Peptides against a protein of PDB entry 3B8E. Designs and how they scored, part 211

Target 1, 230 residues: chain A of PDB entry 3B8E
Amino acid sequence: PFLIFIIANIPLPLGTVTILCIDLGTDMVPAISLAYEQAESDIMKRQPRNPKTDKLVNEQLISMAYGQIGMIQALGGFFTYFVILAENGFLPIHLLGLRVNWDDRWINDVEDSYGQQWTYEQRKIVEFTCHTPFFVTIVVVQWADLVICKTRRNSVFQQGMKNKILIFGLFEETALAAFLSYCPGMGVALRMYPLKPTWWFCAFPYSLLIFVYDEVRKLIIRRRPGGWVE

## One batch from the design tools (peptide; made by RFdiffusion4, then SolubleMPNN)

Design b2_p27_8_s1 (from b2_p27_8, 25 letters changed)
Fold by OpenDDE base, seed 5:
Structure b2_p27_8_s1 (fold): chain B 230 residues (1-230), chain A 27 residues (1-27)
Amino acid sequence: as target 1 above (230 residues)
Amino acid sequence: DLEEKARERALELLKKALELIEEALKK
């Protein structure tokens, strides 16, 4: 997200605090869940597999999966960002290159896509209005990520929701998102303004996309063991 | 200045909370 912010010179879609919450909070539980699943799978696999080779393959698979999921998460976040800005009068095309004027405190007449002039304060309110929905989008997408990570080879439907770590992760992420979105003072303290409940659903298509993607990936792995997808 | 201080404090509290969660999950 930050790289796109720099390259496209768009208003900042995600605040630093929100990034820290993602990096330290939301991504931690998936990492732990994967570590536990790996440990559990290693304990259950009594067969003398070469532990070095299997570990390396698993690490590569995990890294690739997380990279791809991270891209889908970023796309979901940016989608939410662009929708919010469009609803406030800033179409995506108009945002390109707007950063310089957007961040200038002395420019109080930045025009939106409809010719409405925005003060610096108004622009920053809109920018900060994007931070919470972007975060929530990431959390909602991470629900799917957590669910799919629970299943290495089996369909999510086969393993069910028995993993307590997964359930805890879902709860933790949701609670954090709700706290940051609705706790009084977060708009001032963290520049995360309250989120409309409808924005929780904005990420669901991307969560579904991740779920479908992972199921397809797992299906391919099951059908072609040792293929290029591994 | 007060807003920045409040932000810094909030960030510190959040980091501490996340660290506690991390410690709880590692046990």
Scores: peptide ipSAE 0.013, ipTM 0.274, DockQ to the pose 0.028
Fold by OpenDDE base, seed 2:
Structure b2_p27_8_s1 (fold): chain B 230 residues (1-230), chain A 27 residues (1-27)
Amino acid sequence: as target 1 above (230 residues)
Amino acid sequence: DLEEKARERALELLKKALELIEEALKK
């Protein structure tokens, strides 16, 4: 998220403290839950052909999985960010390069895509309005990602929701999201304004798309073992 | 002012980190 902020020079979609809450708060329990997930029966049944190469492959697979999950989560957050800003008059194309003027407190006439001028205070309210939905979107997408990451090849329907630690992680993430979104003072402390309940549902189509994509990917892997998709 | 300075410093550090990553990827 921060890299895209720098590269695209867009208004900050997620506060630094919120990023820390994701990295330290929301990702820890899910990561632990995945570590305790029963190794996929196919991984366990494969006799290690070569312990050195198999260990390297496993480390690469884990690193790629974490990288892909993080990228998907970021994409979900950015989608919600762009939707909120578009609803407030800032189309994605207009946001490119706008950061310099957006963050300048002395510029009070930043125009949106429709020619409406925004004061610095108004812009910051919109920016902070994006922080909470961005975070909630990451949590909702993470629900799907955690379910997806249980298995590399097997469908979620085959493995089921047997991991109690995963269920606890999902509950903890949801509780944290609710706390950060609705607890009084979070707007001042974390620059996360209260989330409209409707925004919880904004991420659901995206999480569903990710879920469907992963199930299709797994289906392809099962049908074509050794393909380039692995 | 302190928050702005902290953000500028964080941005500079991130830019340096990105440059290092780019250099590492070019090798």
Scores: peptide ipSAE 0.000, ipTM 0.245, DockQ to the pose 0.014
Fold by OpenDDE base, seed 4:
Structure b2_p27_8_s1 (fold): chain B 230 residues (1-230), chain A 27 residues (1-27)
Amino acid sequence: as target 1 above (230 residues)
Amino acid sequence: DLEEKARERALELLKKALELIEEALKK
């Protein structure tokens, strides 16, 4: 998100403080939950053909898969960001290169896509209104991401949800998201203004996309046992 | 009051969604 902000010169979709809240708040408990995850039967029973090469290949495949999930996660956040800005009169194309004028407090007549002029204060309200739903989108997508991390080969439905710590992590990150979204003062402290409840559900299609992606990936692995994809 | 009610409703809906996911994963 930050890289796109710099390259495209768009208004900041997610603040640095909120990113830190993701890393320290939403990712910590899930990471701990994975440490206590039950051993996957197929991983534990697999005999590697070549321990050195197969380990390296597996690490690369896992890294690539989770990298792709991370990209889907970011796309979900940006989708919500662009929708909110479009609803407020700023179409995605118009946002390109707008950052310089957007962040200038001395310019109080920045035009939107429809010719309406926006003061600095008004622009910052809209910007900070986008931070919250971006954050929430990340959390909702992480639900799916965390669940699929349980297995490499088996379907999520085959493995089931047995880890109580995982469940706790899901509730913890959800509670944190709700706190940051609706607690008074978060707009000033974290640049996160209150979120409309309807926006909690805007990320669900992306969660579903991650589930479908992972199930398809695992299905390919199951259909080609002993292949390079394992 | 409206914001608080909206928050409570959102939390209830999220809990329900999580429960449905959990039930689906148990099958």
Scores: peptide ipSAE 0.000, ipTM 0.222, DockQ to the pose 0.039
Fold by OpenDDE base, seed 3:
Structure b2_p27_8_s1 (fold): chain B 230 residues (1-230), chain A 27 residues (1-27)
Amino acid sequence: as target 1 above (230 residues)
Amino acid sequence: DLEEKARERALELLKKALELIEEALKK
């Protein structure tokens, strides 16, 4: 998300606090789940395999899988961002390069795609209106990851602890999203305005895309065991 | 030079994606 913001010079789609919540919430829980899975696998594997090489390969495979899922999550968030701005009169093409004028407090006549002038305060309200839906979109897309993890036919015992930690993490993220979206004063404190319920549904197509992507990936792995997609 | 070319290609891809989104929103 932040890379596209820098490359496209668009208004900031996510606040710094929201980015920190994503980084701390979404990356720590998987890291903890992996640490437990590795500890359990080391207990079950009686044969001394070289723990350093197997750890590195698993960490790389997991980092790539999470990296790909993270990119799809970011795309979902940006879709929601562009839809909200388009509904407020800013078409996606018009947002390219607009950041400089958007963030200037002295410019109170920034025009939208329809020639309407926006004050600095009005622009910041619209920007902050995008932060919450973007975060919620990422959380809803992460629910698909939970479903994907449940459908993995790995050993039921190793999945048990991983599933509990993952479920706990998703509930924590969902509770955080609900708190940030609907708690009074969060608009002033965290620059996150309340979310309309309709915006929760904007994430569902992307959750479906992730589910389809993972099912296709699993099908490829099943048809070509030891292939490049593992 | 390679970073600038990569940035330009990324911007072109982003513009194409945005055009597709705009067409989808107008329908």
Scores: peptide ipSAE 0.009, ipTM 0.271, DockQ to the pose 0.016

Design b2_p27_8_s2 (from b2_p27_8, 25 letters changed)
Fold by OpenDDE base, seed 1:
Structure b2_p27_8_s2 (fold): chain B 230 residues (1-230), chain A 27 residues (1-27)
Amino acid sequence: as target 1 above (230 residues)
Amino acid sequence: KLEEEARERALKLLKEALELIKRAEEE
């Protein structure tokens, strides 16, 4: 997300505090959940295969999968960001290169795509309005990630959601998102303004996309064991 | 027992994260 911000020179989609909330608040519980699930899978895989080579291959595959999921999460967040800004009069094309003027406190006449002038304060309000939905989008996409990670090779439909740790992770992540989105003072303290309930649904298509992507990936792995997808 | 330990660790980490966020807000 930060790289796209630098490359595209767009208004900041995520505040530093929001980034910290993602890194510390939302990623840790999933990581713990996954670590436990890996430990269970490793206990079950303790058949006498060469533990060093199998661990390395599995770690590489997991890291690549997480990297891809992270990219899809970022895309989902940016989609939400662009939708919100477009609803406020800033089309995606207009946002390109706008950062310098956007962040300048002395420019109070930044025009949107429709010729409306925005004061610095108004621009910062709309920017901060994007932070919360972006965060929530990541959380909702992480739900799919957690569900996906529960199953290495089998479909989620086959293994079910019996993992209490997964359910706990989903609950804690959602509770954190709700707290940051709706707690009084978060708009000032964290630059996260209250989110309209409708914005929670903007992430669901991406969550579904990740789910479908992973199911397709797993299907390919099952059909071609030892293929390039492993 | 492992699930309970995991939950306790997760809660501890969440609390630590929230404290860090709170400190960052004060700066």
Scores: peptide ipSAE 0.007, ipTM 0.257, DockQ to the pose 0.127
Fold by OpenDDE base, seed 3:
Structure b2_p27_8_s2 (fold): chain B 230 residues (1-230), chain A 27 residues (1-27)
Amino acid sequence: as target 1 above (230 residues)
Amino acid sequence: KLEEEARERALKLLKEALELIKRAEEE
């Protein structure tokens, strides 16, 4: 999310605090998972044939998997962000390069796509209104990812502990999302304004698309075992 | 036991992170 913000010079779609929470959550779950996998491997006296190469390959595979999931989550969040801004008069094309003027406190006449002038305060309200839905979208997408991972039948034993940790992580993220969205004062402190319940439902179509995409991918893998998509 | 310890560590880390975030926003 932050990379697209820098590259596209768009208004900040997600608060720095929320980004940190996502990054911490995303880094912590793999780290714990790896720690458990190492502990299980040590208990199961199977001498890895090449401990250095096998560890490196596993770390790379995990990193790539989490990188892909994170990218999909970011895309979902950005979709929600663009929808909200479009509903408030800012079309995606108009947002490109707008950051400099958007963040300038002295410019109170930034025009939207329809020629309406927005004060700095009004712009910041709209920006902060996007933060909570963006975060909620990520959480909802993570639920879909969890369901997808659970439905992968391969290596049930190693996945069992990983699944518990993932479920716990997702529960904490959901609890955090609820807390940030509905706790009084979070709008001022965390720049997350209360979310209308309707925005929770806006993420579901995207989660469904991810689910369908993964099921199609699984079907392709089942029909062509040994293909490039493994 | 290891699952419980990991859960406790994760909860502790999350609490610390939340406190740090809260402090950073109050500044």
Scores: peptide ipSAE 0.006, ipTM 0.249, DockQ to the pose 0.157; fails the geometry check
Fold by OpenDDE base, seed 4:
Structure b2_p27_8_s2 (fold): chain B 230 residues (1-230), chain A 27 residues (1-27)
Amino acid sequence: as target 1 above (230 residues)
Amino acid sequence: KLEEEARERALKLLKEALELIKRAEEE
């Protein structure tokens, strides 16, 4: 998100403090939970033909898969960001290169896509309104990610969800998202304004996308053992 | 130079993606 902000010169979609909350607050317990997850039975039973090369290949494939999931998460956040800005009169294409004028407190007549002029204060309200739903979208998408991370080859429906720590992590992330979204003072402290409950549903299509992606990936692995997707 | 090229490529891809999103929202 921050790289896209710099490259495209768009208004900041997610604050740096909020990013730190994701990395240190929401991802910590899930990461620990995954470390204690019971190993997938088919992975443990698979004897590598060449332990050195197969380990390296497996690490590369896992890194690629999780990298792709991370990109889907970012896309989910940006989708929510662009929807909110579009609803407030800023179409996605209009945001390109707008950052310089957007962040300039001395410019109080920045035009939206419809010719409406926005003061600095008005622009910052809209920007900070985007931070919370971006964060919440990432958290909701992470629900799907965390559920699929425990398996490499087997479907979630086949292995089930037995790790209580992982379940706790999901609730913790949700509780943190709710706290940051609705607690008084978060707009000032974290630049996260209160979120309408309807925005929680904006991330659901992306959660579904991650599930579909993972199930398709796993299906390919099962049908083509030793493939590049494994 | 590599950073500038990467930035230009990224900007192009982003612009294309944004246009696709815009069209999808209009449909």
Scores: peptide ipSAE 0.000, ipTM 0.194, DockQ to the pose 0.016
Fold by OpenDDE base, seed 2:
Structure b2_p27_8_s2 (fold): chain B 230 residues (1-230), chain A 27 residues (1-27)
Amino acid sequence: as target 1 above (230 residues)
Amino acid sequence: KLEEEARERALKLLKEALELIKRAEEE
């Protein structure tokens, strides 16, 4: 997410404190849940059907846990960010290179894609309005990612919702998202303004797309082991 | 493999960018 911010020079989509809250608060419980599931899978003496394929699955699971999930979450957040800014008159192409003028307090006439001028205060309100939906989108995407990670080890139909730690993590993340989104003072403390309830649903189509993408990816990996997709 | 390498590179760049942003905000 930050790479896109730096490379594209777009307005800050998510505050650093909020990012730290994601890294320390939301990702910890899912990571622990995945570690426990791995330990349980290791304890379940599943004879490695094929040690090469099973190692590949474990490496892929670890890679997903530490790398892919974060990237997918970031993409989801950025999607929501661009949607909100587009609804407020800033098309994605117009945001490219806009950061310098966006963050300049002395520039009060930044034009949107439709020629409307925005004061510094107005711009920052819109920016901070994006922070909460970005965070919520990450949480909703995490739900999908956790389901995907679960399906990689065992069919969702076989394990179901048996991982109580995973369920607890999902509730904790959701509760944290609700707290950060609706608790008074979060706008000042975390630069997160209250979220309209409708934005909770904005992330669901994206989560579904990620789910479909991952299933297609899994299918490709199964059909072409050792392909460039790995 | 190419996707994994690209992902690792992207992750590394993201981490570096995060560190730079954190440092910039602390200043």
Scores: peptide ipSAE 0.000, ipTM 0.264, DockQ to the pose 0.023; fails the geometry check

Design b2_p27_8_s3 (from b2_p27_8, 25 letters changed)
Fold by OpenDDE base, seed 4:
Structure b2_p27_8_s3 (fold): chain B 230 residues (1-230), chain A 27 residues (1-27)
Amino acid sequence: as target 1 above (230 residues)
Amino acid sequence: SLEEEARKRALELLKKALELIERALKE
């Protein structure tokens, strides 16, 4: 998100402080939960380890988790961001290169896609209104990410959700998202204005997409054991 | 120069993506 902000010169979709909250608040507990995850049935039943092969497999798993899933996660956040800005009169194409004028407090007549002029204060309200739903979208997508990362080959339905720490992690990140979204003062402290409840559901299609993607991937792995997709 | 080229390519890709999003939002 930050890289896109810099490259495209668009209004900031997610504040740095909120990113830190994701890293420290939402990712830490889930990461710990994975460390205490129950042994996967296919891992336990696999043939003797080959260190060279295992290194390659681990690299593939890392690339999948941080590359592909991370991209889907970012897309979910940006989708929400662009929807909100579009609803407020700023179409996605119009946002390109707008940052310079957007962030200038001395310019109070920035035009939207429909010719309406926006004061600096009005623009910042809209910007900060986007931060919260972006954050929440990330959290909702992370629900799916965490669940699918639990297994390498087995379906989520086959492996089940037996880790209590995982459940706690999901609860914790959701509670944090709710706190940051609705607690008074967060708009000033974290530039996170209150979120309309409807926006919690905006990320659900992306969560579903991640589940479908992972299940398809795992299905391919099961059909072609030892393939590159592992 | 490499950074500028990368930026240009990224911007082009982003523009295409944004156009797709805009179309999707209008439907």
Scores: peptide ipSAE 0.007, ipTM 0.250, DockQ to the pose 0.016
Fold by OpenDDE base, seed 3:
Structure b2_p27_8_s3 (fold): chain B 230 residues (1-230), chain A 27 residues (1-27)
Amino acid sequence: as target 1 above (230 residues)
Amino acid sequence: SLEEEARKRALELLKKALELIERALKE
């Protein structure tokens, strides 16, 4: 999300606090999952593996999988962002390069795609209106990861621990999203305005895309065991 | 620079994606 913001010079689609929450959540859950998997492997008295090499391979595989899912999540967030701005009169093409004028407090006549002039305050309200839906979209898309994990054919014990950690992480993110979206004062404190319930549904097509992506990936792995897609 | 070319290509891809979104929103 932040890379597209820099490349396209569009208004900020997601607040810094929310970005940090996503990054921390995305990094912590895999790290905890790996720590538990290592602890369980030690309890099961498996043959001593080289813990340094196996950890590095697992971290790379997890980082690639989460990186790919993260890109799809980001696309979902940006879709929601562009829909909201389009509904407020800013078509996606018009947003390209607009950031400089958008963030200037002294320019109070920024025109939308239909010639309507927007004050600095009005622009910031619209910008902050996008932050919450963007975050919520990412959280809803992450629910697809729960379904993906349930459909994995790993050992029942390894799946059980991974699922509990993942479920806990998703509930934490969902609770955080609800708190940031609906708690009074969050618009002032965190620049996140309240979300209309209809925006929760905007993420569902992308959740489906992640599910389809994972099923296709699993099908490829089944047909070509040991391939690069693992 | 290679970074500038990559940025230019990324912008072109983004523009194409945005045009598709705009068409979908108008229909």
Scores: peptide ipSAE 0.008, ipTM 0.257, DockQ to the pose 0.016
Fold by OpenDDE base, seed 1:
Structure b2_p27_8_s3 (fold): chain B 230 residues (1-230), chain A 27 residues (1-27)
Amino acid sequence: as target 1 above (230 residues)
Amino acid sequence: SLEEEARKRALELLKKALELIERALKE
C-alpha cells in the first residue's frame, strides 16, 4: 500500500497507525495458525533428497506464498479505496498525482472528477473514511487467503479444516476490525472513521473470486498433474 | 441511534460470516 502511494502519488489510502494495526494485530495470529497447520500429505511424503537444498526451496516457496498473499490483500484494499473515492467524486485516474494538492492545507479548492471543490478538511474526512474499509477489506481477504493457504493442491472441501487456531485467528482479526471501525474515538485516535455495514461486503466478491479461482486452479492441477497451471 | 443500529447490524453480519466460515472449516 505504501509503495503504491509513493509510486502513484495518490492520497494515502492507509495510515501508518492502521498499517501497524494490520501488521501487529491481524497478521500475527493468522501466521501462527498457518504454522500449526498440518502440511499437505503430499508435501510431507516427499523425503528430502537433499535436506539443505530442499529446505531452502521450501523456505523460498513459503516466502513467495506469503508475499503473494500480501499483494492480494493490498489489491483488495485498493479496490475498496478506489470504489469509495469514486463514489465521492474522485475517479482513479484523477487521483494519480493528486497527493501534493491533497495534502496541502492551504489548497481548499481541490476539484474532483466532476468539478466539485473540496476543502482540506473535507478531503481528510474522505481519506480517513477510506482507512477503515481498507483495513476491513484486508481482514475479509485474509479470511479467504487463510482458507486457501491451508491446501495448495487439495480442495478445502475435500481435506477439511480442523485447525481451531485458525478459527480463533479469524475471530480475533474480525473482532479487531469491528473494534477499530466502531469504537468511539477511533476516528481521532487512529484516523479510522466508523464504517457503514454495507462496506464490509465490498470485499466479499473479491474474496469469493479469489476463492473460486484457487479452487479452479487446484481442480486443474488435480486433473492435469504437471500442467502449466502448477 | 442510527450508529448503534449500524453497529448492531454490522456485528450480526460479522457473526454470520464467521459462522459460515466455521461451517466451511468443519466441512
Scores: peptide ipSAE 0.000, ipTM 0.251, DockQ to the pose 0.040
Fold by OpenDDE base, seed 5:
Structure b2_p27_8_s3 (fold): chain B 230 residues (1-230), chain A 27 residues (1-27)
Amino acid sequence: as target 1 above (230 residues)
Amino acid sequence: SLEEEARKRALELLKKALELIERALKE
C-alpha cells in the first residue's frame, strides 16, 4: 500500500498505526498457526524426516502463499479505498498525482471529479475515513487466509475448524478491528474514524477469492506434486 | 501536541497488547 501511495501519488490509503497492527497482529497469528501446524504434523507422521529439507520446502511454500495472498489482500484494500473515495466524489483516475495538492495545508480548493472544492480538513477527514475500512478489509481477508493456512494439502472442508490457534486468531483480528473501528477517540488518536457496518462485507468477495485460489492451488499441488505452484 | 502524545500512547498500548497476544500464542 505504501509503495503504491508513493508511485501513484495518491492520498495515503492506510495509516502507519494500521500497518503496524497488520504487521504485528494480523500477520503474526497466521505465521504462528503455520508453525504449530507444522509441528503437529511432524509429531503425527512419526516418519523419519530430513529436518533441513522439510524446513526449506515449508519456508518456500509459506513465502509463496503469503506473497500471493498478500497481493489479493492489497487489491481488496485498494478496492475499498477507491470505492470510499469515489463515493466522496474522487474517482480513481482523478486521484493519480493528487497527493501533492492533497497534502498541502495551504491549498483549500482541491477539486474533486465533480468540481467540488475540498478544504484541507475535509480532505484529511476523507483520507482518514479510508484508514479504518482498509484495515477492516485486510482483517476480513485475513479470515480466509487463516482458514486456508490451517490446511497444507487438504481442503479446508476436510480438516474443519478444530485448530484453537486459528479460532483465537480469528477472534483476535476481529476484536482488534472492532476496537479500532468503534472505540471513541480512535479518529483523533489513530486517525481511524468509525466504520459503517456495511463495510465489513465489502471485503467478502476477496475473502472468497482467496479461498477459491487456495483450494485451486491445493488441488493443483495434489494432482501435480513437485510442480511450479509449490 | 496533545494529539501527538495521544497517538504515541495509543501506539504504545497497541504494541503492548500485540506483544501480549504474541506471548499467549507462543505458549
Scores: peptide ipSAE 0.013, ipTM 0.298, DockQ to the pose 0.029

